# Peptides against a protein of PDB entry 5HB3, part 142

Target 1, 150 residues: chain A of PDB entry 5HB3
Amino acid sequence: RQMQDRCMSEYNQRIRNAPEGSIDPFRMACYKIIGRCDLSNRSLDGLQTDVNDWIWLQFNLARETDRSLELAGESYGLAELQASIREIGLKHFPKTAAEDTNGSFGMFFYLQILAGMFEQAIAYLYPFSYVDAVHFAIALTYYGLLRPVD

## One batch from the design tools (peptide; made by RFdiffusion4, then SolubleMPNN)

Design b1_p30_1_s2 (from b1_p30_1, 23 letters changed)
Fold by OpenDDE base, seed 2:
Structure b1_p30_1_s2 (fold): chain B 150 residues (1-150), chain A 30 residues (1-30)
Amino acid sequence: as target 1 above (150 residues)
Amino acid sequence: SMAAKLEEERKKFAQEVADDVAKELKEKAA
């Protein structure tokens, strides 16, 4: 608790008082991840990050804790992450095999799996790779993660 | 190699997606 309060204080002080471009992006990232500061901003400014880094950050920032227990009053849970992944998919990933120019469908499939969107992930993969979709569907069903549609 | 070019294109695409996502998240937080 004391450490978190100190992190929040230092983070807010640096954002307000430091000249533009003078703040160490890695230090700010540490405050965000460890201190859970400014969770409304779900990106790391000044760092070159890829989709894997982005999703890692989202999972670290997402907590399934009751909103009442978060001192910062900011809640970003699994539902918000799933919504974000869905939006990203609609904007940046191919919807059909004909639209796939770089094989990026696998990344969107992976993001959906990580976010627990199993049914949607399988449905998405199906038109790209029927065989792989069936194999994943069987595996997910075996582990009780896939709800079969009646 | 063709494989290296494809990997570079994938990395570039991943970065573009990450940048667009970051921009969208900043706009929603503002």
Scores: peptide ipSAE 0.020, ipTM 0.464, DockQ to the pose 0.611
Fold by OpenDDE base, seed 4:
Structure b1_p30_1_s2 (fold): chain B 150 residues (1-150), chain A 30 residues (1-30)
Amino acid sequence: as target 1 above (150 residues)
Amino acid sequence: SMAAKLEEERKKFAQEVADDVAKELKEKAA
């Protein structure tokens, strides 16, 4: 707790007082990840991040901690991640094969899978690639991750 | 090589998605 408080203090101090560009983005990332500082900002400023980095960050920030121990504003779990992915999907990813220009459906499928949104991922993939959806459905079912819809 | 092109396209796509996601996250945080 003391370490976390110190991290938050240092993080906030640096954000407020450090000259632009003087803050080591990696250090700030460490404060965010380890110290759980400023979890409302789920991006890493000043770093080149790709989708893998983003999703990795989201998973690291997501904790199944006792809600009683976390400040209400710093609570970020799997549910919040899933909600975020849903929202991102609705805004930025194709809903139909006709809307898919860059094969982006695969990325959204991947994000959903990573977030444990298996049923939704399969349902999403189905209109884009029936064969792939079936294969993944079989695999997920085999591993007990997909609930069969009756 | 075709593999290198595919990897480059994948990286570009990943970056685009990351940028979109980052934008969305920033918009939600504001």
Scores: peptide ipSAE 0.020, ipTM 0.467, DockQ to the pose 0.414; fails the geometry check
Fold by OpenDDE base, seed 5:
Structure b1_p30_1_s2 (fold): chain B 150 residues (1-150), chain A 30 residues (1-30)
Amino acid sequence: as target 1 above (150 residues)
Amino acid sequence: SMAAKLEEERKKFAQEVADDVAKELKEKAA
């Protein structure tokens, strides 16, 4: 808590007082990750990040606690992340094999698996790669992560 | 090579997705 307050103070001071373009983006990233500063901003400004960096950041910033327990007054848990992944799928990824021109279906499958959306991930993968969907379904079932059809 | 071009396109796409999601999250938090 004391560390978080110090990080928040330094973060706010740098945003307000530093000359434009002089802020070290890596330092700001440290304040965000360690100090949980500015949780409404789920990106790292001034840093070029790929999908792996993005998803890693989301997991690190995520809280499984209720909003009432979040010191910053901003909560973002696994449920919100899953909702974001779903929205990404609707906007940016192919819905059918016929729409897949660049093989990006695998990336969306990967994101869903990382977010624990196992049933949805398998259902999504099935029309793109039947064999892979079956193999993953078997593996996930073995580990108790996939609910079979009742 | 074709493989290198495909990898570059995938990286660009990943960045675009990340940026769009970040924007949406900011808008929802406002």
Scores: peptide ipSAE 0.022, ipTM 0.493, DockQ to the pose 0.505
Fold by OpenDDE base, seed 3:
Structure b1_p30_1_s2 (fold): chain B 150 residues (1-150), chain A 30 residues (1-30)
Amino acid sequence: as target 1 above (150 residues)
Amino acid sequence: SMAAKLEEERKKFAQEVADDVAKELKEKAA
């Protein structure tokens, strides 16, 4: 607790007092990941990151801790991550095969699978690739991850 | 190279997604 308070104090002081661009982005990333500072900002500012880096960060920042012990707004579990992925999907990924110009549907499918959104992932994949959707549905059912709708 | 362009586009996309999520979370907390 004392170390966390110290990290938060240093993080807040640097964000408020340091000139823009003068802070080492890697140091700020360490405060965010290790110190759990400013969890409302789910990005690593000043770092070149790809989608894999982004999803890695989200999983590392996601904690299903007792909400009573976390400061208001810093509780971010799997449910919040899933909600964020849904919102990202609505804004940034194709909804139909006709909208898919870059083949990005596979990335959104992948993100949903990583987040444990299996039913939604299969439903999303189905209009893009029927065969793949069926194969994944069979596999997920075999491993007990897909709940068949009765 | 085509691979380098794709990687750059992926990085740009990831940053845009991250910024959008951060903005939404900030607005909900406010």
Scores: peptide ipSAE 0.024, ipTM 0.505, DockQ to the pose 0.336; fails the geometry check

Design b1_p30_1_s3 (from b1_p30_1, 16 letters changed)
Fold by OpenDDE base, seed 5:
Structure b1_p30_1_s3 (fold): chain B 150 residues (1-150), chain A 30 residues (1-30)
Amino acid sequence: as target 1 above (150 residues)
Amino acid sequence: SAAAARAEAVAKQAQEIADAVAAELKAKAA
């Protein structure tokens, strides 16, 4: 608790007092990831990141901490991550095979799998590739990750 | 707005990956 408070204090102080561009982006990233500072901003400013970095960050920030100890505005769990992925999907990814011009459906499928949205991922993949959807469904079932529909 | 910006970044990267894979497959078929 003391370490977290110190990290938050230092993070806020640097954001407020440091001239633009003088802050080490890696240091700020450390405060965000380790110190859990400014969780409402789930990005790393000043760093070039790819999709893998982004998703890794989302999972790290989505730690189920005791909600009672987290400020109401800073609690991001797996449910919030899943909601964000759903929103991203609705806005930026093809919903049907007819809308898919660039094969981007695979990335959204991958994001859903990473977020543990297995049933939704399979359902999404099915209209794009029946064979692949079946193969993944079999694999997920084998590992006990896919719940059979009653 | 922040969520939208991230979504756009993800979508852009997804497209870049898709294009790269497509180009690679085309090169191998050639």
Scores: peptide ipSAE 0.025, ipTM 0.454, DockQ to the pose 0.053
Fold by OpenDDE base, seed 2:
Structure b1_p30_1_s3 (fold): chain B 150 residues (1-150), chain A 30 residues (1-30)
Amino acid sequence: as target 1 above (150 residues)
Amino acid sequence: SAAAARAEAVAKQAQEIADAVAAELKAKAA
């Protein structure tokens, strides 16, 4: 708790008082990830990140068990991550095979799987690749992660 | 190879999506 308070104080002081671009982006990332500072901003400014980096960050920021210790408005759990992924999917990923120009459907499928959105992931994959959807459905069912529809 | 070209295309699109998401998150935080 004392360490978190100190990190938050340092983060707030630096973000308010430091000239733009003068703060080491890796240091800021440490404050965000370890210190849980400014969780309303769930991106890392000044760092070149890909989708894998983004999703890794979201999972690291998701602390379901520590939600009670977080300030109001800075709590971010798995449910919020899933909601974010859903929104991203609606805006940035193809909804049908006809809209898929670059084969990006696999990335959205991957993100949904990582976020534990198994049923949604299979449903999404089905129109793009029937065979793959069936194979993943079988695998997820085997591990007890997918509930078969009666 | 065709497989390498596809992988590169997917990686590029993934980066574009990541950038778009970051921009949206910034806009919501402002």
Scores: peptide ipSAE 0.021, ipTM 0.472, DockQ to the pose 0.624
Fold by OpenDDE base, seed 1:
Structure b1_p30_1_s3 (fold): chain B 150 residues (1-150), chain A 30 residues (1-30)
Amino acid sequence: as target 1 above (150 residues)
Amino acid sequence: SAAAARAEAVAKQAQEIADAVAAELKAKAA
């Protein structure tokens, strides 16, 4: 696509030639999202972000398409995002109730739900809150989102 | 009060996690 090619060209030019700190971080973010530029860097430099901003970015950068059909830029599918979320979970979130000091298990549950990792989310929540896990399992089943047990 | 304290703790941890994730992703891209 012509627009994507232009965005990629401008992005690369600015990264290479612009003085440090002179580039508008929002402009660079636009190039990344629209132009699919530098998708190996899944963050927004120069911007204050929280976990919600981070997850928003990941979903905007994700594209569930055949990589062979990419016309310009890079591809990053849902599978890669899910893998990243799993990795984040292993490193930064409690695995057991005993490890949970701040009640952050709910955030990881939330991230997994957003990424469509429903079975994993329920399994993760269960040891922290049996009642909540059951309630969510019922709800997900009602909407046809929870897969049957094999 | 207890609920407020918990909410603050969760928010703080969420920010720390976001920062750590961002740093890790940047490092992987380098």
Scores: peptide ipSAE 0.022, ipTM 0.483, DockQ to the pose 0.694
Fold by OpenDDE base, seed 3:
Order: structure tokens, then C-alpha cells, then sequence
Structure b1_p30_1_s3 (fold): chain B 150 residues (1-150), chain A 30 residues (1-30)
């Protein structure tokens, strides 16, 4: 679209010519989200963000249905998001109940569910809370979202 | 309360994770 081309031009111009820290971070965020600029960098520079902000950004940047229509290098799909979530899980979230000191396992479970990683989410939750894992497994099976094990 | 303490702990960890992810993404993009 014409708007995307304009945003890309302005974004590139500002990145190249503006002194570091002189660009409004919110304006740059608008270029990234609305203009689909520089999607290889899936972060927002100069903004204070939490996990909720991060996951919101990832889902907004993901455009599975229009991936083939996007500019080369400016695409990010569900598969890449899922891979990123797995990587984050390995680095930053507890893997066993013994490692869980503040109940953060629930956040990682939540992220996996949002990303459609249902089987992995249930498998992850099981050692932390058997009862909750069973309840979610039943619910996901009921809605046809959980694939049966062979 | 225990609930408030847990919420604060989770929020703190979430912020640390977000910062780490942002730093890692910047490094990969450079």
C-alpha cells in the first residue's frame, strides 16, 4: 500500500539521519506496527515494556494470512512466534516445581496457550499442577484443540 | 498479603524477561 511505502521511507530516513535517542519511540513504534517497518527487529526501542506488551507486539506483528504479500524480510508468522516462546521458556521460566519460586510457571503456560501450543502447554503444566493440567486437557479435548496421543 | 507479594514477584520477573528479550533481539538485529 501507498501508506506502507511512505512509512518505510520515513522510517529508514529517520534511522539513518537522526541522532541516537532523538527520535520519538512511540512514533517509531507506529512505523513498525502500522507501516510494517523493520519486522526483523521485533522489539520497541526506548519503550518500557513487560511480558504482556511483548506478547501483544508479537501477535500484532504476526500476519500468517498475508505473509506471502509482505515485503521480503518483513514477514513474521505463527511458527516463528512459537519458536521464540519456546526459546524464552528455556531461558527464563522454571522447568520443574523445584525451580519455581514465585509462581511464574503460570505465565509461561499462559503464553503457550495464547500461541496455540496446547500440547506443549499441558505437558509443561502437568508437573506443577496435576489437577489443573487435567482440567485444561479435558477442556481442550472437548473443543477439538488437543490432539490425542498414540 | 501473600497474593500481593506473589503478584509483585511475577511482575518483577516479567519485566526482567522483557528487558532480556529486547536486548537479545537488538543484538540479533545488529
Amino acid sequence: as target 1 above (150 residues)
Amino acid sequence: SAAAARAEAVAKQAQEIADAVAAELKAKAA
Scores: peptide ipSAE 0.022, ipTM 0.475, DockQ to the pose 0.683

Design b1_p30_1_s4 (from b1_p30_1, 22 letters changed)
Fold by OpenDDE base, seed 5:
Structure b1_p30_1_s4 (fold): chain B 150 residues (1-150), chain A 30 residues (1-30)
Amino acid sequence: as target 1 above (150 residues)
Amino acid sequence: SAAAEREAKRKALAEEIAKEVAEELKEKAA
């Protein structure tokens, strides 16, 4: 608690008092990740990040916190992330193999797996590649991550 | 190369998705 309060104080002080462009983006990232500062902004400004880095960040920030203890503006957990991924999937990714022009189905499958949406990921992959869907289903079942639907 | 073009397209899509997700997160937090 004391460390978090100190991180928040230093983060706020730097944002307010530092000249433009003088803030070390890596230091700001540390405050965000370790100190959980400014969780309303889930991006890292000034850093070159790819989708893997972004997803990693979202999972680290999406800690299961008691909703009663988090300020309303900072309460974005795993459930909200999963909902956002689902919505993005509906808007930007193919539903069938016939709609897949760029081979982007694998990216959405990957995003769902990273988000812990295992059943949905397998169900999505099935119409694109039956064999791959079965292999992943077996693997996920082995690790106890997939609940078989009767 | 065809492989380089595919990778470039994948990266561009990933960046777009990340941007969209980030905006969605901001809207829900607000």
Scores: peptide ipSAE 0.022, ipTM 0.514, DockQ to the pose 0.407
Fold by OpenDDE base, seed 3:
Structure b1_p30_1_s4 (fold): chain B 150 residues (1-150), chain A 30 residues (1-30)
Amino acid sequence: as target 1 above (150 residues)
Amino acid sequence: SAAAEREAKRKALAEEIAKEVAEELKEKAA
């Protein structure tokens, strides 16, 4: 708790007092990731990031902690991340092979896997690539990541 | 190149995803 309070204090002090652009983006990222400072802002300003980096960040910042222990408005757990991925999928990714004009189905599959949505990822991949879906299902089952359908 | 176009599309999609999630977070905080 003392370390977190110190991190929060330093983070807030630097945001308020430092000239714009003078703070090392990597240091700010460390405060956010390690110190869990300013969890309402999930972006890393000044760093070149791709979709993989973004998902990695969201996954690391997501905690299944009791909301009562987190400051109001800073709780964003794995469930919320998964919900966001589902919504993004509905808006931006193809549902069938016929709709896939850009070959983006693989990206959405990957995002679902990173978010721990294994069953949904396999179900999504199946109509695009049967063989790949079966291979991933076998692998995920081997590692105990797929829940058997009762 | 086809590779450059694919990368551009990927980047654009990533930005859209980030924007959508950010907006959703703002709405929930509100």
Scores: peptide ipSAE 0.024, ipTM 0.526, DockQ to the pose 0.320
Fold by OpenDDE base, seed 4:
Structure b1_p30_1_s4 (fold): chain B 150 residues (1-150), chain A 30 residues (1-30)
Amino acid sequence: as target 1 above (150 residues)
Amino acid sequence: SAAAEREAKRKALAEEIAKEVAEELKEKAA
């Protein structure tokens, strides 16, 4: 708690007082990831990141923390991330194989898996690739991640 | 309300994800 408060204080001071571009992006990333500072900003400015890095960051930041220790305004956990992924899926990803022109279904499947939405991911993948869905279902079940629907 | 703010943040993140995904898809198509 004390360390986190200090990190937040330092982070805020640096944002306010440091000249633009003078802050080491990696240091800022450390404050964000380790210190969980300024979780409202989910981007890392000044870092060359790809989608994988971005996704990694989102999932890292979405880790379960003691809710009692998080400021209400900074609380963006796994549930919120999952909700966001669902929304994105509905808006931007194909729902059927017939709608899949770019093979983007795999990306959405991947996002769901990373977000721990295993059952939904398998259900989504099934109409696109039956074989893959079955394989993943078996694997996830083996690791105890998939809850079989009775 | 705190709930409204959370929802706004969620939507903002969703939009960001969508943008990143869209860019990735463009890169793969290229």
Scores: peptide ipSAE 0.077, ipTM 0.585, DockQ to the pose 0.033
Fold by OpenDDE base, seed 2:
Structure b1_p30_1_s4 (fold): chain B 150 residues (1-150), chain A 30 residues (1-30)
Amino acid sequence: as target 1 above (150 residues)
Amino acid sequence: SAAAEREAKRKALAEEIAKEVAEELKEKAA
C-alpha cells in the first residue's frame, strides 16, 4: 500500500510538472504497470508498440488477482476487456470476406484468441478462411479450450 | 449511478482500444 501510494504520487507529480516530451516513457510505463497508476489510460504514450505489446498491457492492467485491493472505480477485468474487443470488432473490422479490403480480419481473430474468446474467434474466422478455421478448431478442442456447442 | 459509471468506463476503454488498433492498421498499410 505504501509503495502504491508513493508510485501514484510520483506519477502525478511528473505528469503535472514535467515539460512536455521530457518524461521517460519507460519510467511512466513502469508506474502504470507496477504501480497501477492512471488505469483509465490504457495506452503507453511515447512508446512504439505493436499489437502484441498492446494486448500484453491490457492483460496486465486487467489482473483479477488484486481486485480486492483495487479501488472499485479502477478495476478492469477480463470480462470488460472482452466486451471492449467485441465492440471494436463491430466498428472497425470486416464481418465478411467481401468487406475485407485491407486483410485485417487476421488481426481481429488474433485479438479474440488472446482474450480467450475462442468460440467467437473461430466463428469469425470461418467465412474468411474455412481451412484455417477448421485447423484452429481442432487444435483448440485438443487442448480443451473450445466448448462444445450444445 | 454505479452501473452507469461502470458502463461509461467500459465505453471509454473501448474507444481507446479502437483508436490504437486503427493507428496500427494505418501503419501496416503504409
Scores: peptide ipSAE 0.028, ipTM 0.499, DockQ to the pose 0.032

Design b1_p30_3_s1 (from b1_p30_3, 15 letters changed)
Fold by OpenDDE base, seed 5:
Structure b1_p30_3_s1 (fold): chain B 150 residues (1-150), chain A 30 residues (1-30)
Amino acid sequence: as target 1 above (150 residues)
Amino acid sequence: SRIENDVENFGKFIEEAEKKGAEIMKKLLS
């Protein structure tokens, strides 16, 4: 907590006072990860990252419970991440098999699973691969993660 | 908004991946 507060304080000070580009990208990354600063934009500018890095970052930043407004840090939880994943899906992934040109549906399925969006993930996967969807549904149900009946 | 930023940020990865993929294919077919 103390370290987080320090990071946040430094981040805010530097963002306000430092010239553009003068802050080390790695330091900024630390502020993002440790300090949970500027969670409205969870990108690591100035660093070469891939989708796996992005995924890692999002889930590390998404706390199980949102932080209180009384705390210095911004609130960002799983629900917010799930909302983002939904919108990412709508924007960047195929909705139907007919729209699937590069087989990217699997990535969105994966994202949804990681985010605990199990019902949505299965529903999404079904039109692309009903066999896989059924298999996953069975498995998820076995572990009590899927809600067949709402 | 936060969501819009996430969507945009993720989109960059997709675009980059597609670009790289296209480049690879181009090289393989050349």
Scores: peptide ipSAE 0.322, ipTM 0.790, DockQ to the pose 0.227
Fold by OpenDDE base, seed 1:
Structure b1_p30_3_s1 (fold): chain B 150 residues (1-150), chain A 30 residues (1-30)
Amino acid sequence: as target 1 above (150 residues)
Amino acid sequence: SRIENDVENFGKFIEEAEKKGAEIMKKLLS
């Protein structure tokens, strides 16, 4: 708790007082991960990252903590991440096979699986690849991760 | 909003990936 408080204090001080671009991106990343500072902006500016790095960061920051224990007053959990993934899908990924020009549907399927959105992931994959959707559905059902739609 | 920021941030990754893909294709066709 003491370390987290110090991180938040330093983060807020640096954001307010430091010239733009003068803050070490790695240090800022540490403040975000350890101190959970500024959870509304979960990007790592100034670092070369990919989608895997992004999703890793989101999962690490998405913690179910009691609202009363979050010093920054910002709550960010799995439900919030899932909501973001849904909106990302609507904006950046094809909704139908006819809209798929770049074959990017697999990436959105992957993101949904990582976020635990199994039913939605299978439903999304089905019109793009029937065989793959069935195979994943069988596997997820076997492990008790897929809830049968009644 | 938080979600809008996430959508925008993810969009940057897509744009970068598309640029890299285009560069690779140019190299392969060249």
Scores: peptide ipSAE 0.264, ipTM 0.767, DockQ to the pose 0.224
Fold by OpenDDE base, seed 4:
Structure b1_p30_3_s1 (fold): chain B 150 residues (1-150), chain A 30 residues (1-30)
Amino acid sequence: as target 1 above (150 residues)
Amino acid sequence: SRIENDVENFGKFIEEAEKKGAEIMKKLLS
């Protein structure tokens, strides 16, 4: 659409030509969201954001489209987000209860759930909290989101 | 890579959260 094209144009122009720090970060955020500009860098520089903002942005940028229809070589969908979350988990979150010093396992579980990584989320949560894992597994199964093991 | 960027960017959130958490804990324990 014309709006998207305009956003991309302005974004690219500003990134290339504007002095550092002179661009309204909110405007840049709009360009990224609406124009899907620079999908390889899905951060909002200059804004005070948290993990919730980050994940919100990722979902907004993720599109389920036929890649053949995507123009400029940058495709970003749920699969790519899931891949990123997996790697984030490997790097930044505890792998076992013994490694958990700050209780951050819940955040990673949350991220996985949001990204539709249900089986992985339950598997991850299990060693940290058996009870919670079971409860979530039951719930997810009830809603048809989790395939139970036979 | 895209994933590497995401990992790096997310790391910043973790660091910030840890700092805030530590500060809160210090206040609570003081």
Scores: peptide ipSAE 0.293, ipTM 0.784, DockQ to the pose 0.229
Fold by OpenDDE base, seed 2:
Structure b1_p30_3_s1 (fold): chain B 150 residues (1-150), chain A 30 residues (1-30)
Amino acid sequence: as target 1 above (150 residues)
Amino acid sequence: SRIENDVENFGKFIEEAEKKGAEIMKKLLS
């Protein structure tokens, strides 16, 4: 708790007082991760990161808790993450096998699964790989994660 | 907005990944 408060304080101070571009990107990363600062901008500017780093950051910052209990003053839960993933899918991933040129559909399927969007994930995977979609549907049903169609 | 920022940020990663992938493939085929 004390560490988080210090991070938030330092983050706000530097954002207000530091010259543009003078803030150490590694320090800012620590503030974002530990202090949960500036949850509206969950990016690590100035660092060499990839898609896996982005995924790790988003899911570590997301909290499946009551928004009223957020100590950082900003709320970022699973619902917000799911909304972002939906929009990312619409813009950056193929919708059909015909649109798939680099085999990236698996990444979007993976993102949806991580975010608990199981029904949508299976529906998305189906046109790319019928066999895999059925396989995952069976597995998710077995573990009680997939809601059956009435 | 938050969502717009996420979409934009993710897009940058995809572009970079594709670029790096293409470069790797060129090296492997040379």
Scores: peptide ipSAE 0.323, ipTM 0.793, DockQ to the pose 0.254

